# Ledger of designs, part 139: peptides against a protein of PDB entry 6DSZ

Target 1, 361 residues: chain A of PDB entry 6DSZ
Amino acid sequence: NYVVTAQKPTAVNGCVTGHFTSAEDLNLLIAKNTRLEIYVVTAEGLRPVKEVGMYGKIAVMELFRPKGESKDLLFILTAKYNACILEYKQSGESIDIITRAHGNVQDRIGRPSETGIIGIIDPECRMIGLRLYDGLFKVIPLDRDNKELKAFNIRLEELHVIDVKFLYGCQAPTICFVYQDPQGRHVKTYEVSLREKEFNKGPWKQENVEAEASMVIAVPEPFGGAIIIGQESITYHNGDKYLAIAPPIIKQSTIVCHNRVDPNGSRYLLGDMEGRLFMLLLEKEEQMDGTVTLKDLRVELLGETSIAECLTYLDNGVVFVGSRLGDSQLVKLNVDSNEQGSYVVAMETFTNLGPIVDMCV

## One batch from the design tools (peptide; made by RFdiffusion4, then SolubleMPNN)

Design b2_p16_8_s3 (from b2_p16_8, 7 letters changed)
Fold by OpenDDE base, seed 4:
Structure b2_p16_8_s3 (fold): chain B 361 residues (1-361), chain A 16 residues (1-16)
Amino acid sequence: as target 1 above (361 residues)
Amino acid sequence: SFLEDLEKGKIDIKPP
């Protein structure tokens, strides 16, 4: 009986930070295939709290805090379309990860999107949105008392959605997405009506964005709107303000992940396919009436890390670099560059043993 | 194209 001790996956395919264990604790949650690792971020580093086996590969992992919750809840969607909302409960020394709600959101009919599973949560926790299939947007209403995640589909006329996010500061849940049609790539917004189970016209659209526009970042208030990241350009739009930059440095490698540094959306980490780490800065202009508008966008090269699959800013300039292809890292962002012009210093490295091919013999 | 629209001044890209 060779107990093939199934080697634990080491490749990171998702990470998120928030307050999952308590309102006060800062957590790092790491998805490694079917495994969820939960850490508390401490001054001494990452303290492991719990490891959870999931019933499938984690495809979406997002923290959210519904109104009246003291701490964040965790939404997970697996590659097999099993959805759950998890809660951390501690009673003395007993630690439980409880399922608040669950459901299967698979459709019998639909073409799985080539851009993969996208899961997003409305910043006001009104709904979860899922792009699973071309031409469909699945909505899971968030209801406090619902143990069963029920979903419905809204038809998307735009068949080839590249990326989608919920916008901040919208009276109704509003999505912003990049889509491709025969004319190129475009950005559009829709309001989501839970009542009517349909899309309404969103606040803005932008036709003919960069051909390789691949990511949408929802920007919180006071800026609002979204950032669209392409191969050659970074664009901000909020309906009233449009601003684009084309820093030559980003042309060298495709930006593949991002993470918000500041709660107000003033800075974002960007990672590219070469492991370069950038800071995207939103420069504010304060008007006399106290209105904050975007003055400019700037990109700065910080340094090099492992190729990030996901990035999470923790605290005090510490960033977790979740890598699928290489070793994951804790890195420190410094104010001053080293002799090589890098602002990044590796603090800790987590060895990636590579893809465990489960050879079912 | 986006680049053409940029070149035509339909899109304000500030050079870095």
Scores: peptide ipSAE 0.030, ipTM 0.484, DockQ to the pose 0.017
Fold by OpenDDE base, seed 3:
Structure b2_p16_8_s3 (fold): chain B 361 residues (1-361), chain A 16 residues (1-16)
Amino acid sequence: as target 1 above (361 residues)
Amino acid sequence: SFLEDLEKGKIDIKPP
C-alpha cells in the first residue's frame, strides 16, 4: 500500500481576515481547495496555527460575528453544498475546530448559476444569503440555538444575477445585486422578509448600468450604499447619491477581486487579471449637519502582484495576495514609491505548484 | 502604527 502522500494544494481560491482564534488575534484564513489554513498575523509574519481538511472544495468562506460572540465565527460552503459554521477553540495545547451548525443546502431542482456559488452574510448577522441556482435566493436564518442550518428559497425574478451583497445600515436585511436581462445590466435592491419568506421592494434601483458591471461592494456606514465595478467604470449609489467614474487605467484589464481596507469603507484594494493592484478611494464631504457624503471616487495604481483570486488587507500596510494562477504573496504597501514607481513590495512568496489533480484512485 | 495612521487618513498613499 503506497501511501501516496497527497501533495497539499497550493492554489488559493479564497482568503479572509478577522479575529477567529481569539478576540485579539488577527487571523488570516486561506482556502486551498479542500484545505483551510489558519494563521495568526504577527510582526514577524504569518504564524501557522492549524490546517483543517474539509469534506469538499471550499466555495464560500466568510467570517462573521453574531451579537454576543467574543470572536468571529466562520461560515463555509463547499462546492457540494455542505454548509457549516465553525468556531475556533483552544484549551491549552489542544486546538479544536468546533462545528456550531451544519447542513446541506442543495436543491433537488434548479439550474446551477453560470457565475458559480455566491454566499453572503448580512452585516447584522440576521441571515446568510446564497445564490446557488438561477431564479432562487436561498436564505439561512442565523439563530444561536440552531445546530442544523435550515434554509428556504425565495424566488428571484431576475434569472441572471452577476453578483449580490447585503447592504449595511438597513432596518431589514437588504440585498443589492447586479443582474442581466435582454435590455442590459441593472442594479436592484430587495428587502428580505424572514417572516413572510419573500422579497419586499428595496430602497433603490439603477437601471442600465455598464454592460460589463460584474461586482457589488457593500459600503459601510456612514456612506452606506454600494459600489458597482465594471470593465470601464466604477459607480457608487446609495439611493440618494449617484456618482460614477471611468478611469482609463481600469479598462486595460478586468477587475476580478476587491477587499475593504478601512472599516468605514473609505478605501478598497482592487486586483485585475494582469496582477495590477489598485486602491479605490472614497473621498468624503462633511455636510453642515454633520452627515458624511461621498464627494468623489478615485482610483490609484499601486503596483503589480501575482494575479489575485482574492485580496485581504492584514495590518500595517501588509496585504495577502491569494493567487490561483500564480504564486500567492505577502506584499507591503509603502507611502513612497520605489525606483520603478511601485508602492508594492513583495515580502514573501508562496509557490503555487498548480492544480493538484486529486487522482482519487 | 501604520494601521492607525491609515485609519486616521494620515497615510495618503499617493501615486506619483
Scores: peptide ipSAE 0.026, ipTM 0.582, DockQ to the pose 0.080
Fold by OpenDDE base, seed 5:
Structure b2_p16_8_s3 (fold): chain B 361 residues (1-361), chain A 16 residues (1-16)
Amino acid sequence: as target 1 above (361 residues)
Amino acid sequence: SFLEDLEKGKIDIKPP
């Protein structure tokens, strides 16, 4: 009996940084198929805390902090539409991952979207939004006392959503999304009414964006609005201000992931399909009234890494590069470039052994 | 389209 010890998954399909174990701890959470790995970020590196087996492939993994919580909660959605909210509890040396809420959010009727599952959380923790099926936006209201995740659908007129995010600084939960129709790609916003279970008109729209616009980044206050990333262009829009750049350097390879560096949304990491790492910078202008407006956008090539499936800035210029196709890395961003003009230095490499072939023995 | 609007000067794209 050869017990083929099934090799643990090594390919990373998601990562997130936050304060899951405590309010003070900085955590890195890594999704590897059905496995969740929890680390504490320390001055000495990544300290493993816990591994959690999930009943399916992790499709969405997001940290969020509801009002009155001292630390972040974890939302997970699996590829089979099992949703849960997890809490970390430690009592001395005993570590428990508690399910605060769970549910299955699968619909009996619906076409699964070709671009896969999108899960987003309102920055004010009013709801979770899910794009699972074409022409539907699923809403999970967030309630502290609800152990059962209840969801409802709102019909989307836009059948082909490319990406969607919740915006910051909105009185009502507001989504911003890129969609495709026969005329091209467009950006639209909707307010989500929990009471009426419908969409209201959002604050702005932008018709006829770049044909290859693929990602929406919600920008925190004071800037607000969103960044739209395409193949050739990066566009900012907040309803009042529109600004676009077309840096030739991004045209060479498609941007596939992003992560916010600064809490105020002044800088973002961008990763492309060639493993190039960029910094997107939002240059501010302070007005005489103390308001902050976007002056310009700038992109800077930092260096090369493994091809990122996901990126997350940790602290002190350290970035985790989660890779599905190659080895995941911890990299250091330096202020000064090396002799090759790179600002990136690999600190640690995590070997990717490739896809787990589920050999049904 | 974005490209058409750019060509028509409806979209201001700044070079970095």
Scores: peptide ipSAE 0.018, ipTM 0.453, DockQ to the pose 0.017
Fold by OpenDDE base, seed 1:
Structure b2_p16_8_s3 (fold): chain B 361 residues (1-361), chain A 16 residues (1-16)
Amino acid sequence: as target 1 above (361 residues)
Amino acid sequence: SFLEDLEKGKIDIKPP
């Protein structure tokens, strides 16, 4: 009996921070292929709480808090299109991960998108959106009483979607997406009607964005709107205000991941393919009427880390750097730079042993 | 700036 000690996966393919175990606990959730790791963030570091085996590779992992829930729920989609909503429940020392809802969202017809699976959640928790196949946007309505996740498709005229997010502060669920057509890359918005199961015209669009525009960040109120990140430029648009910057420093390597630092969307971490860590800052201007508008965008180089697949700000300047290609890290952001001019100090390193070659014996 | 925000104590970088 060879106990093949199956090496646990070490490459990180997703991470998220929120309040999953309780309303008070700050959690770090890490996806490593089929494994979900749950930590509590403490002053002493990461305390492991639970490991969960999933019935497939985790492709989407998002925390969300429906109206009237005291803590976050976890949405997971696997690469085989198994969807679930998970709840953490503790009763004394007994820890249970409860499946609130589940379903398979695979379509019989459709071309899987080359850019992979995208899963997004409406900030008001009205629906989950999925870009799985070209020319389709899948909607999972969020209903508290539904144990079975039912989905429907809306036809998307834009066949080559690069990235998509739900916007904040919209009366109806509204998506913002970058797409490519023969004329270039563009940004468009659609309202999603759950009742009619169709798209309505969104609040704004921007044709002919940067040719390498690759990411959309939905910005919370009071700013609202979205940030579009390209190879050479970072653009903000909210329908009324447009602002673009082209900092030379971002041209050196492609930005591949981002994470919001502040709840109000004033700061974002950015990671590039060289392992450089940046801060994107939204400078506010308070108008005489008390409205807050975007004054400017700024990018600051913080330092270097492992090449991030995902980033998440924890607390107190601590950032988790989830890496697929290298070692994952806990890093600390400092006010003062070190002798090398870096504001980043590695606190802990998690060895990546490389891809688990599933030797199908 | 990020640095200015840190200096202003908007980010409480307490060591864990």
Scores: peptide ipSAE 0.029, ipTM 0.609, DockQ to the pose 0.263; fails the geometry check

Design b2_p16_8_s4 (from b2_p16_8, 7 letters changed)
Fold by OpenDDE base, seed 4:
Structure b2_p16_8_s4 (fold): chain B 361 residues (1-361), chain A 16 residues (1-16)
Amino acid sequence: as target 1 above (361 residues)
Amino acid sequence: SLLEPLQKGKVDIKFP
């Protein structure tokens, strides 16, 4: 009986930074197929705390902090549509990952979307949104005492959603999404009514965005609104202000992931399919009345990393580059470039052994 | 330089 010790997956398919173990701890959470790895970010490096086996491939992994929680909770959705909300509990030396809530959110009827599973959380923790199937937006209300994750569907008229996020600073939960129709790609917003279980008209729309617009980034206050990333352009819109840039450098390879650096949304990391790491900057203009408006967008090439599946800024210019195709990395962003013009220095590399082909012989 | 000093956050990450 060769117990083929199933090698642990090494390919990273998701990562998130937050305060999961405590309010004070900075955590890095890494999704590796069915495994969740939890680290504490320390001065000495990543300290492993816990590894958790999930009942399926992790498709969505998001940290969120409901009102009155001292630390972040973790939402996980698997590729088999098992949803859970996890809490870290430590009692002395005993460490438990507790399921606060769970449910299966699979529908019997629906076409799985070609762009895969999208899971998003309202910044005010009112709901979780799921785009699982074409023409449906699934809502999971976030109720404090409900151990059973119940969901309902709202019909989307837009059948081909490319990406979707909840916006910040909205009185009602508001989604912003890129969708495709026969006329091209567009951006639209909807307010989500929990009471009526329907969409209301959102604050803005932008018709005829770039044909290859693929990602939505929700921008926190004071800017608000969203960034739309395409193949050739990056656009900002908040209902009142529109700004677009088309830096030639991004045309060389498709941007595939992003992560917010600054809590106020002034900077974002962008990773492309060639492993190039960019900084997107939102330049502020402070008005005399104290209002902050977007002055300009800039993109700078920082350097090269492993091809990122996901990026997460930790602290002090340290970034975790989660790679599916290559080795994951901890990298340092420097203020000064090296002789090659790179601002990126690899600090640690995590070997990716590649896809474990479970040859069921 | 668009790299304004990354605010020293809570963790003084000094990876070797």
Scores: peptide ipSAE 0.149, ipTM 0.814, DockQ to the pose 0.630
Fold by OpenDDE base, seed 5:
Structure b2_p16_8_s4 (fold): chain B 361 residues (1-361), chain A 16 residues (1-16)
Amino acid sequence: as target 1 above (361 residues)
Amino acid sequence: SLLEPLQKGKVDIKFP
């Protein structure tokens, strides 16, 4: 009996950084198909804490901290539409992952979106938003006492949503999304009413963005608004300020992932399909009234990594590069470039053994 | 540099 020890998945399909194990611990969470790996980021590197087998392929993995929670909770959605909210509990040496809430959010009727599952959390933790099906936006209200994740749908007139995020600093939960129609790609905002279970008009829209606009980044205060990333351009919009750049260097390969470096949204890492790592900088200008406005956008090539499926900034210039196609890496960002002009140094490499053929035995 | 200041967070990650 050759117990073929089914090789564990090594391809990374998601990563997130936060404070999941405690308020003080910095954690790296890595999704590898059905496996969740939990690490503590230490001075000595990544310390493995726990591996969790999920009941399906992880499609969404997001950390969030509801008001009055001392540490982050983890939202997971699987490819089969099973949702859960997980909490880490430790009692001495005993580690438990508690399901705070769960539910299945599958609809009986709907066309699954070709761009896959999008899951987002309101920065104020009022709701979870899901784009699962064309023409529908699913809302999961976040209630502390509810062990059952209940959802409702709001109809979207925009059938072809490319990407969607919740905006920061909004009185009501507000989504910003890129969508495609026969006229091109556009950006729109909606307020989400939990009471009325409908969309209200959002604060702004931008028609006729770049034809290949593919990603929305919600920018925290003081800037607010969103960054829209295309093939040729990067644009910022917050309703009052619009700024676009078209740096030639980003035209060479499509940007496919991003991660915020600074809590205030001053810097973002961008990864492209060639494994190039960029820094996007939001240059601030302080007005005489003390308001902060966006002065300029800059993009700088940092170096090369494995082709990132996901990026997450840890601390002290250390970045986890989660790769599906290649080896995942821990890389160090340096202030000074090396002789080759790279600011990136590989610190650790995690071998990707390729796709696990799920031998359904 | 666009990399300055690198956030000195809570953990001085010194990989060996």
Scores: peptide ipSAE 0.040, ipTM 0.767, DockQ to the pose 0.684
Fold by OpenDDE base, seed 1:
Parts: structure tokens; C-alpha cells; sequence
Structure b2_p16_8_s4 (fold): chain B 361 residues (1-361), chain A 16 residues (1-16)
């Protein structure tokens, strides 16, 4: 009996930073196909805490903190539509990953979207939103006492959603999404009514955005609104203010991932298909009334990394670059550039042994 | 600098 030690997956398909193990610990969570790795970020580097096998490929992995929780909970959705909410619990040396809630959210009817699974969480933790199928938006209400994740669908008139996020600072849960129709790509918002199980008109829309607009970033307060990233342009919109830039440097390769650096949404990391790492800056203007408005957007090239599938800022200029195609990296961002003009220094490299051939045995 | 202030968080990650 050759125990074929199934080679552990090395390709990273998701990463997130937060406070999962405790309120005080900074954690890095890494998804590698069916494997979840949990690290504590320490002065000495990444300390492994736990590895968790999932019953399927991780498609969505998001940390969230419901009101009254001391630490973050983890939402996971698998490619087979198994959803769970996980909690880390430590009792002395005993470490348990507790399933707070679970469910299967697969529909019997629907066309799986060609752009894959999108999972998002309302910043106020009122609901989880899922784009699984064309023309449907699935809602999972977040209820503390519910061990069974129950979902309902709302019909989307917009059949070709490219990306979707929940907005910050909205009285009702509000989604912002890029969609494509025969006239081009557009941005729209909807309020989500849990009570009526329907969409209401959102606060704003923008028709005829860039033809290759591919990503939505929800911007926290005080700015609010969203950033729309395309091939040629980066656009900010919050209903009252619109600002677009078209920096030539982003035209060279498609931006494929992003991560917020500052809690207030002043800076974002952007990664492209060539492994270039950028900083997007939201420049502030303080008004006489004490309101903060967006003055300008700026993009700067930081340097090169492995081609990022996902990015997450840890702390003190350290970034985890999760790569599917290459080696994942821990990199340090420096204030000053090196002799080559790079602000990026590789600190650690994690060898990717190639695509996990899912040998369906 | 675009990197200033780097959020000097609680963890001074010093990789060897």
C-alpha cells in the first residue's frame, strides 16, 4: 500500500489578514485549494498556528466582525457551494476551529457565472451576498442564533455582473457592481431589503464606464463610495463626487487584485498580470466644515513581485503576495527606493510546486 | 513618500 503522500497544495488562491485567533493577534490566513493555513504575524515572522482541511476548494474566504464579537469570524464558501462561518477557539494548548454556522447554497436552477463565484460581506455584518449564477444575487442573512445558513435569491436584471461589493456607511445594505450589457459596461447600486427580499433603488449609478472596468473597491468612511478599476482608468464615485485618472503605467498590464492598506481607505495595493505592484493613493482635502473629500487619485509603481492572485497588507510595510502561477512571497515596502528604483524587497519566498493536478481518483 | 507613514503597527516583523 503505497501511501501516496498527496503533495500538499502550494498554489495560493486566497489570502486575508485580520484578528481571527484573538482580538490582539494579527493573523494571515491562506487558502491553498482545499487547505486553510492560519498564521500569527510576529516580530520573528509567520508562526503557523493551525492547518484546516476543507471539504472542497475554497472559492471565498472573508473575515468579518459582527457587533459584539471580540475577534473576527471567518466566512468560507467552497466551489461546491458549501458555506460555513468559522470561529477560532483556544483553551490552553487546545486549538479548535468551531463551525458557528453552515449550509449548502447551491441552486437547482441557474447558469453558473463565467466570471466565477463572488462572495461579499456587508461592512455592518447584516448579510452575506453571493453572485453564483447569472441574473441572481443570493443573500445570507447574518443572525447570531442561526446555526444553519439559509439563503434566498433576488433577481438581478443585470445578467453579466463583472464585480460587486457592499458599500460602507449605508443605512441599508447597499451593493455596488460593474455589469455589462449590449451598450457597454456600467456601474449601478442597489439597496438590499432583507424584509421584502428585493432590491430598492441605490444612491447612484454611472452609465458607460470604461469598456474593460473589471473591479470594484468599496471605500470606507470618510470618503465612502467606490473605486472602479479598468485597463486604462481608475475612477472614484460616491454619488456626489466623480474623479477619474488614466495613468499610462497601468495600460501595460491588467490589474487583477487589490488590497486596502489604510483602514480609512487612503491607500491600496494593486497587482497586475506582470507581477507589478502599485500603490493607489486617495489624496484628502479637508473642507472648512471638517468634512473630508477626495482631492485626487495617484498611482505609483512600487516594484515587482510574483504574479499576485491575492495581496494582503500585514503590518509595518510587510505584504503577503499570494501567487497561483509563481512562488508566494513576503515582501517589505520601503520608504526609499533601491538603486533599481524599487520600493519592494523580498523577505521570504514560498515555493510553488505547480498546478495541483486534481487527480480525481 | 507614498509609503509614509507606513503604519507602524504593533509587530515589527524582522525576518532573519
Amino acid sequence: as target 1 above (361 residues)
Amino acid sequence: SLLEPLQKGKVDIKFP
Scores: peptide ipSAE 0.035, ipTM 0.710, DockQ to the pose 0.723
Fold by OpenDDE base, seed 3:
Structure b2_p16_8_s4 (fold): chain B 361 residues (1-361), chain A 16 residues (1-16)
Amino acid sequence: as target 1 above (361 residues)
Amino acid sequence: SLLEPLQKGKVDIKFP
């Protein structure tokens, strides 16, 4: 009996930062195919706490904190449409990952979307949204007492959704999405009625955005609204204010991932297909009435990293660069550039051994 | 300077 020690996956396909192990612990969670790695961020570095095997490739991994929870919960969706909500529980030396809720959200009928699985959580934790199939938006209501994740579908008229997020500061759960039709790419919003199980008209739309608009970032209050990232442009819209920039530097390579640095949405990290790391800045203008408005958008090149599949800001200028194609990294952002003009210093590198071909013998 | 001091968060990460 050759126990082939199954090589552990090293390619990162998702990462999130939050307070999963406790209210005070800062955690890094890393998805590597079917494996979830849980770290505590310490002064000495990443301390491994637990590794969890999932019954499928992790397709969505998001931390969220429902009202009255002391720490974050973890939503996971697998590529086989198994959904779960996980809680970390420690009792002395015993570490348990508790499944609070689970369900299979696969539909018998539907065309899987070409842009893959998208999973999003309402900032107020009212629902989870899933774009799994063309022309459908799946909703999982978040209820504390429900151990079974029940989902329903809302028909989406826009068949080719590129990206979707829930907006902040909305009375009802509101999605913002980029979609493509024969006329081009557009941005639209819908309110999601849990009661009626339908879409209502959202607060705004923007027709004819950039042809290669690929990502939506929901911006927290006080700004609200969304950032739409394309190949050539970055656009902000909140219904009242529209602002677009077209910095030549982003045209060189496609931006493929992002992560919010500041809780108020003032800064975002952007990673492109060449491993360039950018900072997107939302410049504030305080109005005479005390309202904060967006003055301008700015993009700055920070430096180069491994090609990021995902980015997550930890703390104190430390960023985890999760790479699928290259080595994952911990990098530090410095205030001052080095001799090469880079603000990025690699602190630690995690060797990627490439795709483990699961030879099912 | 774009990097105003990243707010010294809760964890002073001092990687050697």
Scores: peptide ipSAE 0.134, ipTM 0.803, DockQ to the pose 0.651; fails the geometry check

